# Ledger of designs, part 28: peptides against a protein of PDB entry 7MKK

Target 1, 71 residues: chain A of PDB entry 7MKK
Amino acid sequence: SMKEKVKAKLVEIRKFVPFIRRVRIDFQDTLSKVQGHRLDALVNLLDREDVSMSSLNKIEVIIDKLRTRFN

## One batch from the design tools (peptide; aimed at target 1 S52)

Design b2_p26_1_s4 (made by RFdiffusion4, then SolubleMPNN; from b2_p26_1, 12 letters changed)
Fold by OpenDDE base, seed 4:
Structure b2_p26_1_s4 (fold): chain B 71 residues (1-71), chain A 26 residues (1-26)
Amino acid sequence: as target 1 above (71 residues)
Amino acid sequence: KKKEEEEKRQDEFLDELLAEIDKVPV
């Protein structure tokens, strides 16, 4: 079902939460306050169970961009 | 309606974050 697909995608995306937190900390001095807050909010969003597939797909793109730039 | 509004706010937040990542001076 679509609900099961969303849950599976969320589990996979959550594996990158430690990476997002690391980016937030390692680049805190180069990030604006707004950018830092947005990364914090992204981590908080991933704690939720009611994230849509559309949102999860966008988050995946965000993570891929972060990985490309921040290793 | 509430669920749809929350999803819209989440999408707007994520779109803004996507646009900002490309501007990070790193």
Scores: peptide ipSAE 0.571, ipTM 0.862, DockQ to the pose 0.710
OpenDDE base, seeds 1, 2, 3, 5: peptide ipSAE 0.570, 0.570, 0.569, 0.570; ipTM 0.862, 0.862, 0.861, 0.861

Design b2_p26_2 (made by RFdiffusion4)
Pose (drawn by RFdiffusion4):
Structure b2_p26_2 (pose): chain A 71 residues (1-71), chain P 26 residues (1-26)
Amino acid sequence: as target 1 above (71 residues)
Amino acid sequence: SLTEEESEELNEDLDELFTEQEEYEE
C-alpha cells in the first residue's frame, strides 16, 4: 500500500516549496552557504518523484524545524 | 536568526536526508 502512500505526502508536503524558497531568499543574509545549498537541493529533490518515504519523513521534520526557526 | 546549535542541527538533518535518499536510489 505504500506505493501510493508516498504520492500523497509529496503532494501535501510540496505546498512548502514556496515557503522554503522564501526562507532561502529573505535570509540569504542570515544563513551560511552550505545552508543555502542544502536548502536548494531540498527544493530540487521535492521536485522529483523517486522520493523515498524515509526521506519525506525526514523532510516533514526539517520543515517543522524551519517553520519555527524562521517565521 | 539561527544559533550555532541550530545551524549545526540543520546541516546534519539535511546531510542525513540526502544520504538516505542516495541510498534509496541505489

Design b2_p26_2_s1 (made by RFdiffusion4, then SolubleMPNN; from b2_p26_2, 10 letters changed)
Fold by OpenDDE base, seed 1:
Structure b2_p26_2_s1 (fold): chain B 71 residues (1-71), chain A 26 residues (1-26)
Amino acid sequence: as target 1 above (71 residues)
Amino acid sequence: MLTEEEEEELIELLDELFEEEKKALE
């Protein structure tokens, strides 16, 4: 079902939460306050259970960009 | 390290995401 697909996608995306937190901390001195806040908000968003597939796909793009730039 | 262009793109993507999510929660 679509619900199960969303749940599975959310589980996969949540695997990157530790990475996002590492980026937030490791680059704290180079990130602007607003960038840091947005990364915190991204982590908070991933704690929710009502995230749509559309949102999860957008989050995946963001994570891919972070992974490319913050290795 | 992100370039200025890459930072702007990331900001825009995050802002778009959060604006859509905000609307969905209203």
Scores: peptide ipSAE 0.093, ipTM 0.599, DockQ to the pose 0.742
OpenDDE base, seeds 2, 3, 4, 5: peptide ipSAE 0.091, 0.088, 0.093, 0.091; ipTM 0.601, 0.607, 0.599, 0.605

Design b2_p26_2_s2 (made by RFdiffusion4, then SolubleMPNN; from b2_p26_2, 11 letters changed)
Fold by OpenDDE base, seed 4:
Structure b2_p26_2_s2 (fold): chain B 71 residues (1-71), chain A 26 residues (1-26)
Amino acid sequence: as target 1 above (71 residues)
Amino acid sequence: MLTKEEEEELIKLLDELFKEEEEARK
């Protein structure tokens, strides 16, 4: 079902939460305030269980860009 | 470190994301 697909995608995306937190901390001195707040908000969003598949796909793109630049 | 252009792109993507989430929760 779509509900199960969303749950599975969320589990996969959440694997990157520790990475996002590390980026936020390790580069805190070089990140702008807006960058830092956006990363915090992204982590908080991933703690929720009511995230849509559309949003999860967008988050995946964001994570890929972060990985390219910070890992 | 992100370039200015990369930062702007990231902010735009995040803004789109949070706009969708806000609309979905109304």
Scores: peptide ipSAE 0.190, ipTM 0.699, DockQ to the pose 0.787
OpenDDE base, seeds 1, 2, 3, 5: peptide ipSAE 0.188, 0.187, 0.144, 0.187; ipTM 0.699, 0.698, 0.634, 0.699; seed 3 fails the geometry check

Design b2_p26_2_s3 (made by RFdiffusion4, then SolubleMPNN; from b2_p26_2, 13 letters changed)
Fold by OpenDDE base, seed 2:
Structure b2_p26_2_s3 (fold): chain B 71 residues (1-71), chain A 26 residues (1-26)
Amino acid sequence: as target 1 above (71 residues)
Amino acid sequence: MLSEEERQELIELLDELFEEEKRDLA
């Protein structure tokens, strides 16, 4: 079902939460306050259960951009 | 809690934040 697919995708995307947290900390001196806040908000967003597949796909693209810049 | 609209705005803001780093990563 779509519900099962969303849950599976969420589990996969959540694997990047430690990476996002690392970016937040490792680059804390480089990031602006708003950038840091947005990363914190992204982590908090991924803690929620009510995230759509469309949103998860967009988040995955954002994480790829993060990995490109901060890897 | 963030509404769906607020969550969408957050996603868009994060996307805008990294627009300059946008490239084909598919």
Scores: peptide ipSAE 0.096, ipTM 0.630, DockQ to the pose 0.087
OpenDDE base, seeds 1, 3, 4, 5: peptide ipSAE 0.092, 0.093, 0.079, 0.069; ipTM 0.633, 0.603, 0.601, 0.595; seed 4 fails the geometry check

Design b2_p26_2_s4 (made by RFdiffusion4, then SolubleMPNN; from b2_p26_2, 14 letters changed)
Fold by OpenDDE base, seed 4:
Structure b2_p26_2_s4 (fold): chain B 71 residues (1-71), chain A 26 residues (1-26)
Amino acid sequence: as target 1 above (71 residues)
Amino acid sequence: MLSKEEEEDLIKELDELFEEHKKDLE
């Protein structure tokens, strides 16, 4: 079911929360307040269980881009 | 640690992606 798919996707995406937090911290002095807030919001969004598949897919794109550039 | 160029690229990418998906992320 779609519900099960969302649950599975959420579990996979949540594995990257520590990574997102590291990016947030490592670039804290460089990021604007808005950018920092956006990363925080991203983490907070992933703590929710009512996130749609479409939203999760969008989040995945962001994470993938972060992973590509973060080293 | 990221180079200056890598950092700038990352920040730019974040801005673009967050603006595109603002309603979902804020």
Scores: peptide ipSAE 0.100, ipTM 0.634, DockQ to the pose 0.270
OpenDDE base, seeds 1, 2, 3, 5: peptide ipSAE 0.099, 0.073, 0.073, 0.075; ipTM 0.628, 0.606, 0.603, 0.606

Design b2_p26_3 (made by RFdiffusion4)
Pose (drawn by RFdiffusion4):
Structure b2_p26_3 (pose): chain A 71 residues (1-71), chain P 26 residues (1-26)
Amino acid sequence: as target 1 above (71 residues)
Amino acid sequence: EEEEEEEEEELNELLDELFEEEEEFN
């Protein structure tokens, strides 16, 4: 059943791509280069679909961790 | 300032773990 379990979470979890992109631009002045890079690769990855469930769970936390370090 | 540095280290670590997991998965 997992097959699809992914597509659902990626759908919901892609609503934050604009949020991330905003965090990366507004605070390019606050964060490191290696934080800018990883934040970009995060966007680029959420744009694919060969995305593991084990990585989406890591990405939901990483988002919860930015909804509260910023914003 | 120390707490912010710790938070940055934790964020970097989480992002590294994410990209290592995607490399292994691919």

Design b2_p26_3_s1 (made by RFdiffusion4, then SolubleMPNN; from b2_p26_3, 9 letters changed)
Fold by OpenDDE base, seed 3:
Structure b2_p26_3_s1 (fold): chain B 71 residues (1-71), chain A 26 residues (1-26)
Amino acid sequence: as target 1 above (71 residues)
Amino acid sequence: SAEEEKERKELLELLDELFEEEEKAK
């Protein structure tokens, strides 16, 4: 089911929450206020259970870009 | 570099799009 797929995707993406937190903190001085806020909000979003598959797919792309730039 | 700035801009755009969608879904 879609619900099962969402849960599975969310579990995989949540593995990167510590990484996102590290990006937020380690690069805090180089991030704008909006960038920092967006990263904080991204972490908070991943704590929710009502995230759509489309959003999760977008988040996956975001994480890939973060990894490219910051790891 | 120009490439790094482009990538940064793209990342920010994706973040904005994500949260615009979330706001619309509220």
Scores: peptide ipSAE 0.215, ipTM 0.721, DockQ to the pose 0.728
OpenDDE base, seeds 1, 2, 4, 5: peptide ipSAE 0.208, 0.211, 0.210, 0.209; ipTM 0.715, 0.717, 0.718, 0.714; seed 2 fails the geometry check

Design b2_p26_3_s2 (made by RFdiffusion4, then SolubleMPNN; from b2_p26_3, 9 letters changed)
Fold by OpenDDE base, seed 4:
Structure b2_p26_3_s2 (fold): chain B 71 residues (1-71), chain A 26 residues (1-26)
Amino acid sequence: as target 1 above (71 residues)
Amino acid sequence: SSEEEKEDKELLELLDELFKEEEEAK
């Protein structure tokens, strides 16, 4: 079902939460306060259970950009 | 909820701006 697909996608995306947190800390001196806050908000969003597939797909793109730029 | 959807959209737009700013700073 679509519900199960969303849950599966969320599980996969959540695997990157530790990485996002690490970027936030390791590059704290490089990131502005606003950028740091946005990364924190991203982590908080992924803690929710009702994230749509559309949002998860967009978040995946963001994570890919982070991985490209920050290891 | 509709309110959460709006908040999520705003968040994603802000993150998009984040990476745009990073590219402009290079």
Scores: peptide ipSAE 0.271, ipTM 0.728, DockQ to the pose 0.091
OpenDDE base, seeds 1, 2, 3, 5: peptide ipSAE 0.268, 0.269, 0.269, 0.271; ipTM 0.725, 0.724, 0.726, 0.724

Design b2_p26_3_s3 (made by RFdiffusion4, then SolubleMPNN; from b2_p26_3, 9 letters changed)
Fold by OpenDDE base, seed 3:
Structure b2_p26_3_s3 (fold): chain B 71 residues (1-71), chain A 26 residues (1-26)
Amino acid sequence: as target 1 above (71 residues)
Amino acid sequence: DEEKKKEEEELLKLLDELFKEEEEDK
């Protein structure tokens, strides 16, 4: 079901939460306040259980961009 | 509910362009 697919995708995306937190902290001095706040908001969003598949797919693209930039 | 969904969509757009200004300076 779509519900099961969303749940599975959320589990996979949450594996990157530690990475996002590390980027936020390790590069805090080079990130603007706005950039830092947006990364914090991304982590908070991934703590929710009601994230849509559309949002999860967009988050995956964002994480890929972060991985390209920050290893 | 609906307002929170709009806020989420705006956040995702902003995150997608997180480093756009830095790329334009190159």
Scores: peptide ipSAE 0.533, ipTM 0.850, DockQ to the pose 0.090
OpenDDE base, seeds 1, 2, 4, 5: peptide ipSAE 0.531, 0.531, 0.532, 0.531; ipTM 0.849, 0.849, 0.849, 0.849

Design b2_p26_3_s4 (made by RFdiffusion4, then SolubleMPNN; from b2_p26_3, 9 letters changed)
Fold by OpenDDE base, seed 1:
Structure b2_p26_3_s4 (fold): chain B 71 residues (1-71), chain A 26 residues (1-26)
Amino acid sequence: as target 1 above (71 residues)
Amino acid sequence: SAEEERERKELLELLDELFEEEKEDE
């Protein structure tokens, strides 16, 4: 079901939460306050259970960009 | 809810601004 797919995607995306937190801390001097706040907000968003598939797909793109830039 | 989805959309749009410089290079 779509619900099951969303849950599975959320589990996969949440695997990157530690990475996002590492970027937030390791590059704190490079990141602006706004960028830092955005990363915090991203982590907070992933704590929710009602995130749509469309949102999760967009978040995946964001994470890919983070990986390219910071890893 | 529809309100929550709109709020999430706005948040994601703000997050996209993090990489605007990369989009200009593409």
Scores: peptide ipSAE 0.247, ipTM 0.692, DockQ to the pose 0.092
OpenDDE base, seeds 2, 3, 4, 5: peptide ipSAE 0.176, 0.168, 0.172, 0.173; ipTM 0.657, 0.652, 0.650, 0.653

Design b2_p26_4 (made by RFdiffusion4)
Pose (drawn by RFdiffusion4):
Structure b2_p26_4 (pose): chain A 71 residues (1-71), chain P 26 residues (1-26)
Amino acid sequence: as target 1 above (71 residues)
Amino acid sequence: EAEEESDELADEIEEAVDELDEELDE
């Protein structure tokens, strides 16, 4: 059943791509280069679909961790 | 392989966010 379980989470979770892109730009002045890079690769990855469930769970937490360190 | 690469990238991104947490707590 997991097969799909992914697609669903990726759909919901893709609503944050604009939020992350904003965080990266508004605070390019606040964060390191390696934080800028990893934030971009995060966007690039959320744009694919060969995305593991185990990584989406890591991505929901990494997002909860930015909804509160910024915003 | 693609799923493993996505897991490794997610770990690297989590480490970068944990470093950012430490910097903001300082």

Design b2_p26_4_s1 (made by RFdiffusion4, then SolubleMPNN; from b2_p26_4, 10 letters changed)
Fold by OpenDDE base, seed 5:
Structure b2_p26_4_s1 (fold): chain B 71 residues (1-71), chain A 26 residues (1-26)
Amino acid sequence: as target 1 above (71 residues)
Amino acid sequence: SKKEESDKLAEEIEKSIDELDEELEK
């Protein structure tokens, strides 16, 4: 079901939360205040249980961009 | 809705990353 797919996707995306936190810390001096705040907000978003599949797909793209640039 | 809010947040974060990419290339 769609619900099961969303749950599975959320579990997979959450595996990157530690990575996002490390990017936020390691590049704190490079990131603007607003950029850092947005990364913090992304982490907080992934702590939610009501994230939609469309949102998760967008977040996956963001994580891929972070991985390309920062590791 | 919360979905709309999360979509907007993701969009803003993506924009921020693009801006960071430009800044790092200077």
Scores: peptide ipSAE 0.088, ipTM 0.616, DockQ to the pose 0.757
OpenDDE base, seeds 1, 2, 3, 4: peptide ipSAE 0.080, 0.086, 0.083, 0.084; ipTM 0.613, 0.614, 0.613, 0.613

Design b2_p26_4_s2 (made by RFdiffusion4, then SolubleMPNN; from b2_p26_4, 13 letters changed)
Fold by OpenDDE base, seed 2:
Structure b2_p26_4_s2 (fold): chain B 71 residues (1-71), chain A 26 residues (1-26)
Amino acid sequence: as target 1 above (71 residues)
Amino acid sequence: SKAKESEQLALEIQAAIDELDKELAA
């Protein structure tokens, strides 16, 4: 079902939460306050159980961009 | 809806990352 697919996708995306947290902390002096808050919001979003597949796909793109810039 | 709110948050984060990328490239 789509619900199960969403759950599976969420599990995969959540594997990047430690990376996102590291970006937030390691680059805290480089990031603006708003950028830091947005990264916190991203992590908080991934802690939710009601994230849509569309949102998860967009988040995956964002994470890929983070990996490119903050490797 | 919660889904719509999540999408908006994703868009906001995307915009922030794009701006950050622009700043780092400059």
Scores: peptide ipSAE 0.138, ipTM 0.667, DockQ to the pose 0.915
OpenDDE base, seeds 1, 3, 4, 5: peptide ipSAE 0.130, 0.134, 0.084, 0.090; ipTM 0.658, 0.662, 0.587, 0.579

Design b2_p26_4_s3 (made by RFdiffusion4, then SolubleMPNN; from b2_p26_4, 8 letters changed)
Fold by OpenDDE base, seed 3:
Order: structure tokens, then sequence, then C-alpha cells
Structure b2_p26_4_s3 (fold): chain B 71 residues (1-71), chain A 26 residues (1-26)
């Protein structure tokens, strides 16, 4: 079901939370206030249980971009 | 709804990251 797919996707995406937090801290002085706040919001968003598949797909793209830029 | 709010937030985050990408390309 879509619900089960969402849960599975969320579990996989959450594995990158430590990475996102690390980027936020390591590049804090490089990031603008807006960018820093958005990374914080991203982490907070992933703590929720009501995230849609659409949102998770967008988040996956974001994480891929972060990985490309920050390893 | 909470889902709609999360969708809006995800979009805003995407825009901020896209801006970051543009900045890092300079």
Amino acid sequence: as target 1 above (71 residues)
Amino acid sequence: SSEEESDRLAEEIQEAIDELDEELEK
C-alpha cells in the first residue's frame, strides 16, 4: 500500500538525518541564515509521522543535492 | 492540513537548497 511505502521511504530518508545535521554545523558560517534555518526545518520535518510521499520525494532530491555538494 | 503544511515546507526547503547550489557554483 501507499501508506506502507511512505513508512518505508521515511525510514530510509531518516538515515540521512545525522548527515544533514553535520552539514548544518560544519558549514554554519558558509550558509545564509535562511539556508541554515531550512536545514533545521528539514531535520524537524523528518521527525514527523505525517509526511506525504510527495514531500519525501522532494526531500530525497534535497538530500541528493546536499550529498553532491557536501559529500 | 498537516500534510499540506509539510508539502509547503518541503517546497520552501527545496528552493533554499536550489539557491545554495547556485551560490556554490560561483
Scores: peptide ipSAE 0.204, ipTM 0.703, DockQ to the pose 0.923
OpenDDE base, seeds 1, 2, 4, 5: peptide ipSAE 0.195, 0.203, 0.199, 0.202; ipTM 0.698, 0.703, 0.698, 0.700

Design b2_p26_4_s4 (made by RFdiffusion4, then SolubleMPNN; from b2_p26_4, 10 letters changed)
Fold by OpenDDE base, seed 4:
Structure b2_p26_4_s4 (fold): chain B 71 residues (1-71), chain A 26 residues (1-26)
Amino acid sequence: as target 1 above (71 residues)
Amino acid sequence: SKEKESDELTEEIQKAIDELDEELEK
């Protein structure tokens, strides 16, 4: 079902939560306040269980950009 | 709704990351 697909996608994306947290800390001095807050918000968003597939796909792109720049 | 809020937050995060990427290239 679509619900099962969303849960599976969320599990895969959550594997990057430790990475996002590390970026937030390691580059704290480089990030603006708003950028830092958005990274925190991203982590918090991934703690939720009601995220849509469309949002998860966008989040995946965001994480790819973070990986390109910070690791 | 929570879903709509999540969608809006995702868009704001995307914008902030894009701006960060641009700033780091200057």
Scores: peptide ipSAE 0.120, ipTM 0.647, DockQ to the pose 0.873
OpenDDE base, seeds 1, 2, 3, 5: peptide ipSAE 0.109, 0.106, 0.115, 0.115; ipTM 0.630, 0.629, 0.639, 0.637

Design b2_p26_5 (made by RFdiffusion4)
Pose (drawn by RFdiffusion4):
Structure b2_p26_5 (pose): chain A 71 residues (1-71), chain P 26 residues (1-26)
Amino acid sequence: as target 1 above (71 residues)
Amino acid sequence: EEEEDEEAEELDELLDELFEEEEEFE
């Protein structure tokens, strides 16, 4: 059943791509280069679909961790 | 400032773990 289980979570979780993109730009002045890079690769990855469930769970937490470190 | 640095290190670690998991998965 997992097959799909992914698609669903990727759909919900892609609603944060604009939020991440904003975080990256507004605070380019606050964060490191390696934080800028990883935040980009995060966007680039959420744009694909060969995305593991194990990584989406890691991405939901990485998002909860930015909804509160910023914003 | 110390708390912010710890939170930044934690974020970096989480992002590294994500990209290592994707490399292994590929």

Design b2_p26_5_s1 (made by RFdiffusion4, then SolubleMPNN; from b2_p26_5, 10 letters changed)
Fold by OpenDDE base, seed 5:
Structure b2_p26_5_s1 (fold): chain B 71 residues (1-71), chain A 26 residues (1-26)
Amino acid sequence: as target 1 above (71 residues)
Amino acid sequence: SEEEKKEQEELLKLLDELFEEVKKEE
């Protein structure tokens, strides 16, 4: 079901929460205040259970961009 | 570099779009 797919996707995306936190901290001096806030908010968003598949797909793109830039 | 700035701006735009979407879903 779509619900199961969303849950599975959320589990996979949540695996990157430590990475996002590391990016936030390791590059705190180079990130703008708004960028830092957005990353914090992104982590908080991933703590929610009602994240849509659309949002999860966008988050995946964001994570890919972060990985490309910050390895 | 200018390339890095463009990448940062793109990332910020994606984040903004994401949070606007979340607000609409709420």
Scores: peptide ipSAE 0.179, ipTM 0.675, DockQ to the pose 0.891
OpenDDE base, seeds 1, 2, 3, 4: peptide ipSAE 0.173, 0.178, 0.178, 0.177; ipTM 0.670, 0.676, 0.673, 0.673; seed 1 fails the geometry check

Design b2_p26_5_s2 (made by RFdiffusion4, then SolubleMPNN; from b2_p26_5, 8 letters changed)
Fold by OpenDDE base, seed 5:
Structure b2_p26_5_s2 (fold): chain B 71 residues (1-71), chain A 26 residues (1-26)
Amino acid sequence: as target 1 above (71 residues)
Amino acid sequence: DEEEKEEEEELLKLLDELFEEEKKDE
């Protein structure tokens, strides 16, 4: 079902939360305050269970951009 | 709620543009 697909996608995306936290801390001196705040907000968003498939797909693209920039 | 959804959509837009330089108003 669509609900099962969303749940599976959320589980896969949450595997990157430790990476996002590491980027936020390891590059804190090169990130602006607003950039750091937005990364914190992304981590907080991924703690939720009511995120849509559309949002999860957008988050995947954002994580891919972070991986390209920060390894 | 709808307000929370709008805030989420704005956050995702800002994150997608996280490292885009503000185009200088030329």
Scores: peptide ipSAE 0.605, ipTM 0.888, DockQ to the pose 0.091
OpenDDE base, seeds 1, 2, 3, 4: peptide ipSAE 0.603, 0.599, 0.597, 0.599; ipTM 0.887, 0.886, 0.885, 0.886

Design b2_p26_5_s3 (made by RFdiffusion4, then SolubleMPNN; from b2_p26_5, 11 letters changed)
Fold by OpenDDE base, seed 5:
Structure b2_p26_5_s3 (fold): chain B 71 residues (1-71), chain A 26 residues (1-26)
Amino acid sequence: as target 1 above (71 residues)
Amino acid sequence: SAEEQKEQQELLKLLDELFEEEKKAE
């Protein structure tokens, strides 16, 4: 079901929360204040259980871009 | 570099789009 797919996607995306936190901290001096704030908000968003599939797909793209730039 | 700045702006755009979507969902 779609509900199960969303839950599975959320579980997979949450695996990257430690990575996002590391990017936020390790590159704090490189990131702008707005970028840092957005990353903090992203982590907070992933603590919720009502995140849509649309949002999760966007988050996946964001994580991919972070991985490309920050390893 | 110009390429790095472009990528940073793209990332910010995606983040902004994400949070606008979440805001509308509330």
Scores: peptide ipSAE 0.279, ipTM 0.751, DockQ to the pose 0.882
OpenDDE base, seeds 1, 2, 3, 4: peptide ipSAE 0.275, 0.279, 0.276, 0.275; ipTM 0.750, 0.753, 0.751, 0.749

Design b2_p26_5_s4 (made by RFdiffusion4, then SolubleMPNN; from b2_p26_5, 12 letters changed)
Fold by OpenDDE base, seed 2:
Structure b2_p26_5_s4 (fold): chain B 71 residues (1-71), chain A 26 residues (1-26)
Amino acid sequence: as target 1 above (71 residues)
Amino acid sequence: SKKEEEENKELLKLLDELFSEEEKEK
C-alpha cells in the first residue's frame, strides 16, 4: 500500500539523520543561526509520521545538497 | 492533516533556500 511505501521511504531517509546532526554540530561556527535552526527543523520533521511521499522525495534532494556541500 | 502538510511544504521551501546568500545573516 501507499502507506507502507511512505513508511519504508521514511525509514530510508531517517538513515541520514545522523549526517544532518553532524553537519549541524561540525559546522556550527560557519552556519548562521537561521541555517542551524532550519537543520534542526529538518531533523524534527523527520521525527514526524505525517510526511507525504512527495515531501520525502523533496527532503532527499535537500539532503543531497547538504552532502554536496558538507560531505 | 491538511494544515500540517502545508506547514511541511513551507518548511521544505525554506530548506531549499538553505544555502542562498540572501538567507545568510549579515
Scores: peptide ipSAE 0.212, ipTM 0.669, DockQ to the pose 0.093
OpenDDE base, seeds 1, 3, 4, 5: peptide ipSAE 0.205, 0.210, 0.208, 0.205; ipTM 0.663, 0.670, 0.665, 0.666

Design b2_p26_6 (made by RFdiffusion4)
Pose (drawn by RFdiffusion4):
Structure b2_p26_6 (pose): chain A 71 residues (1-71), chain P 26 residues (1-26)
Amino acid sequence: as target 1 above (71 residues)
Amino acid sequence: EEEEEEEDEELNHMLDELFEEEEEHE
């Protein structure tokens, strides 16, 4: 059943791509280069669909960790 | 400031773990 279980989470979890993109730009002045890079690769990855469930769970946390470090 | 640095380091580690997991998955 997991096959789909992914697509659902990626759909919901893609609503934060603009949020991340904003965080990267507004605070390019606050964060490191390696933080800027990893934040981009995060966007680029959320744009694909060969995305593991085990990585989406890691991404939900990473996002909860930015909804509260910023914002 | 120390707490913010620690949170940034944790964030970097979480992002590294994410990209290592995707490399292994590929």

Design b2_p26_6_s1 (made by RFdiffusion4, then SolubleMPNN; from b2_p26_6, 10 letters changed)
Fold by OpenDDE base, seed 2:
Structure b2_p26_6_s1 (fold): chain B 71 residues (1-71), chain A 26 residues (1-26)
Amino acid sequence: as target 1 above (71 residues)
Amino acid sequence: MEEEERENRELLELLDELFEEEEKDK
């Protein structure tokens, strides 16, 4: 079902939560307050279970951009 | 549900901008 696909996608994306948290901490001095807040909000969003497939797909692209820049 | 999805979409748009602003400063 779509619900099962969303749950599976969320599990895969959550594998990057430790990476996002590390970026937020390791680059805290170089990130603006706004950038830091947005990364915190991204982590908080991924802690939720009611995120849509469209949002999860967008998050995957954002994580790829973060990886390119910070690792 | 619809309001939360809208707020999430707005956040994701703002997160995507994190990369556009720095490409302009290079």
Scores: peptide ipSAE 0.254, ipTM 0.693, DockQ to the pose 0.098
OpenDDE base, seeds 1, 3, 4, 5: peptide ipSAE 0.253, 0.250, 0.252, 0.249; ipTM 0.690, 0.689, 0.690, 0.689; seed 5 fails the geometry check

Design b2_p26_6_s2 (made by RFdiffusion4, then SolubleMPNN; from b2_p26_6, 10 letters changed)
Fold by OpenDDE base, seed 4:
Structure b2_p26_6_s2 (fold): chain B 71 residues (1-71), chain A 26 residues (1-26)
Amino acid sequence: as target 1 above (71 residues)
Amino acid sequence: SEEEKKEEEELLKLLDELFEEEEREK
């Protein structure tokens, strides 16, 4: 079902939460306050259970950009 | 809620442009 697919995608995306948190901390001095806040918000968003597949797909792209920039 | 969805979409747009500010500062 779509619900199961969303759940599976969320599990996969959540695997990157530690990475996002690490980027937020390790690059805190090079990130603007706004950028840092947005990363915090991203982590908080991934704590939710009601994120849509559309949003999860967008988040995946964002994480890919982060992985490219910060590795 | 509908408002929460809108806020989420705005956040995602801003996150997608997260590093564009760096380009403007160059």
Scores: peptide ipSAE 0.363, ipTM 0.763, DockQ to the pose 0.098
OpenDDE base, seeds 1, 2, 3, 5: peptide ipSAE 0.340, 0.340, 0.354, 0.360; ipTM 0.749, 0.750, 0.757, 0.762

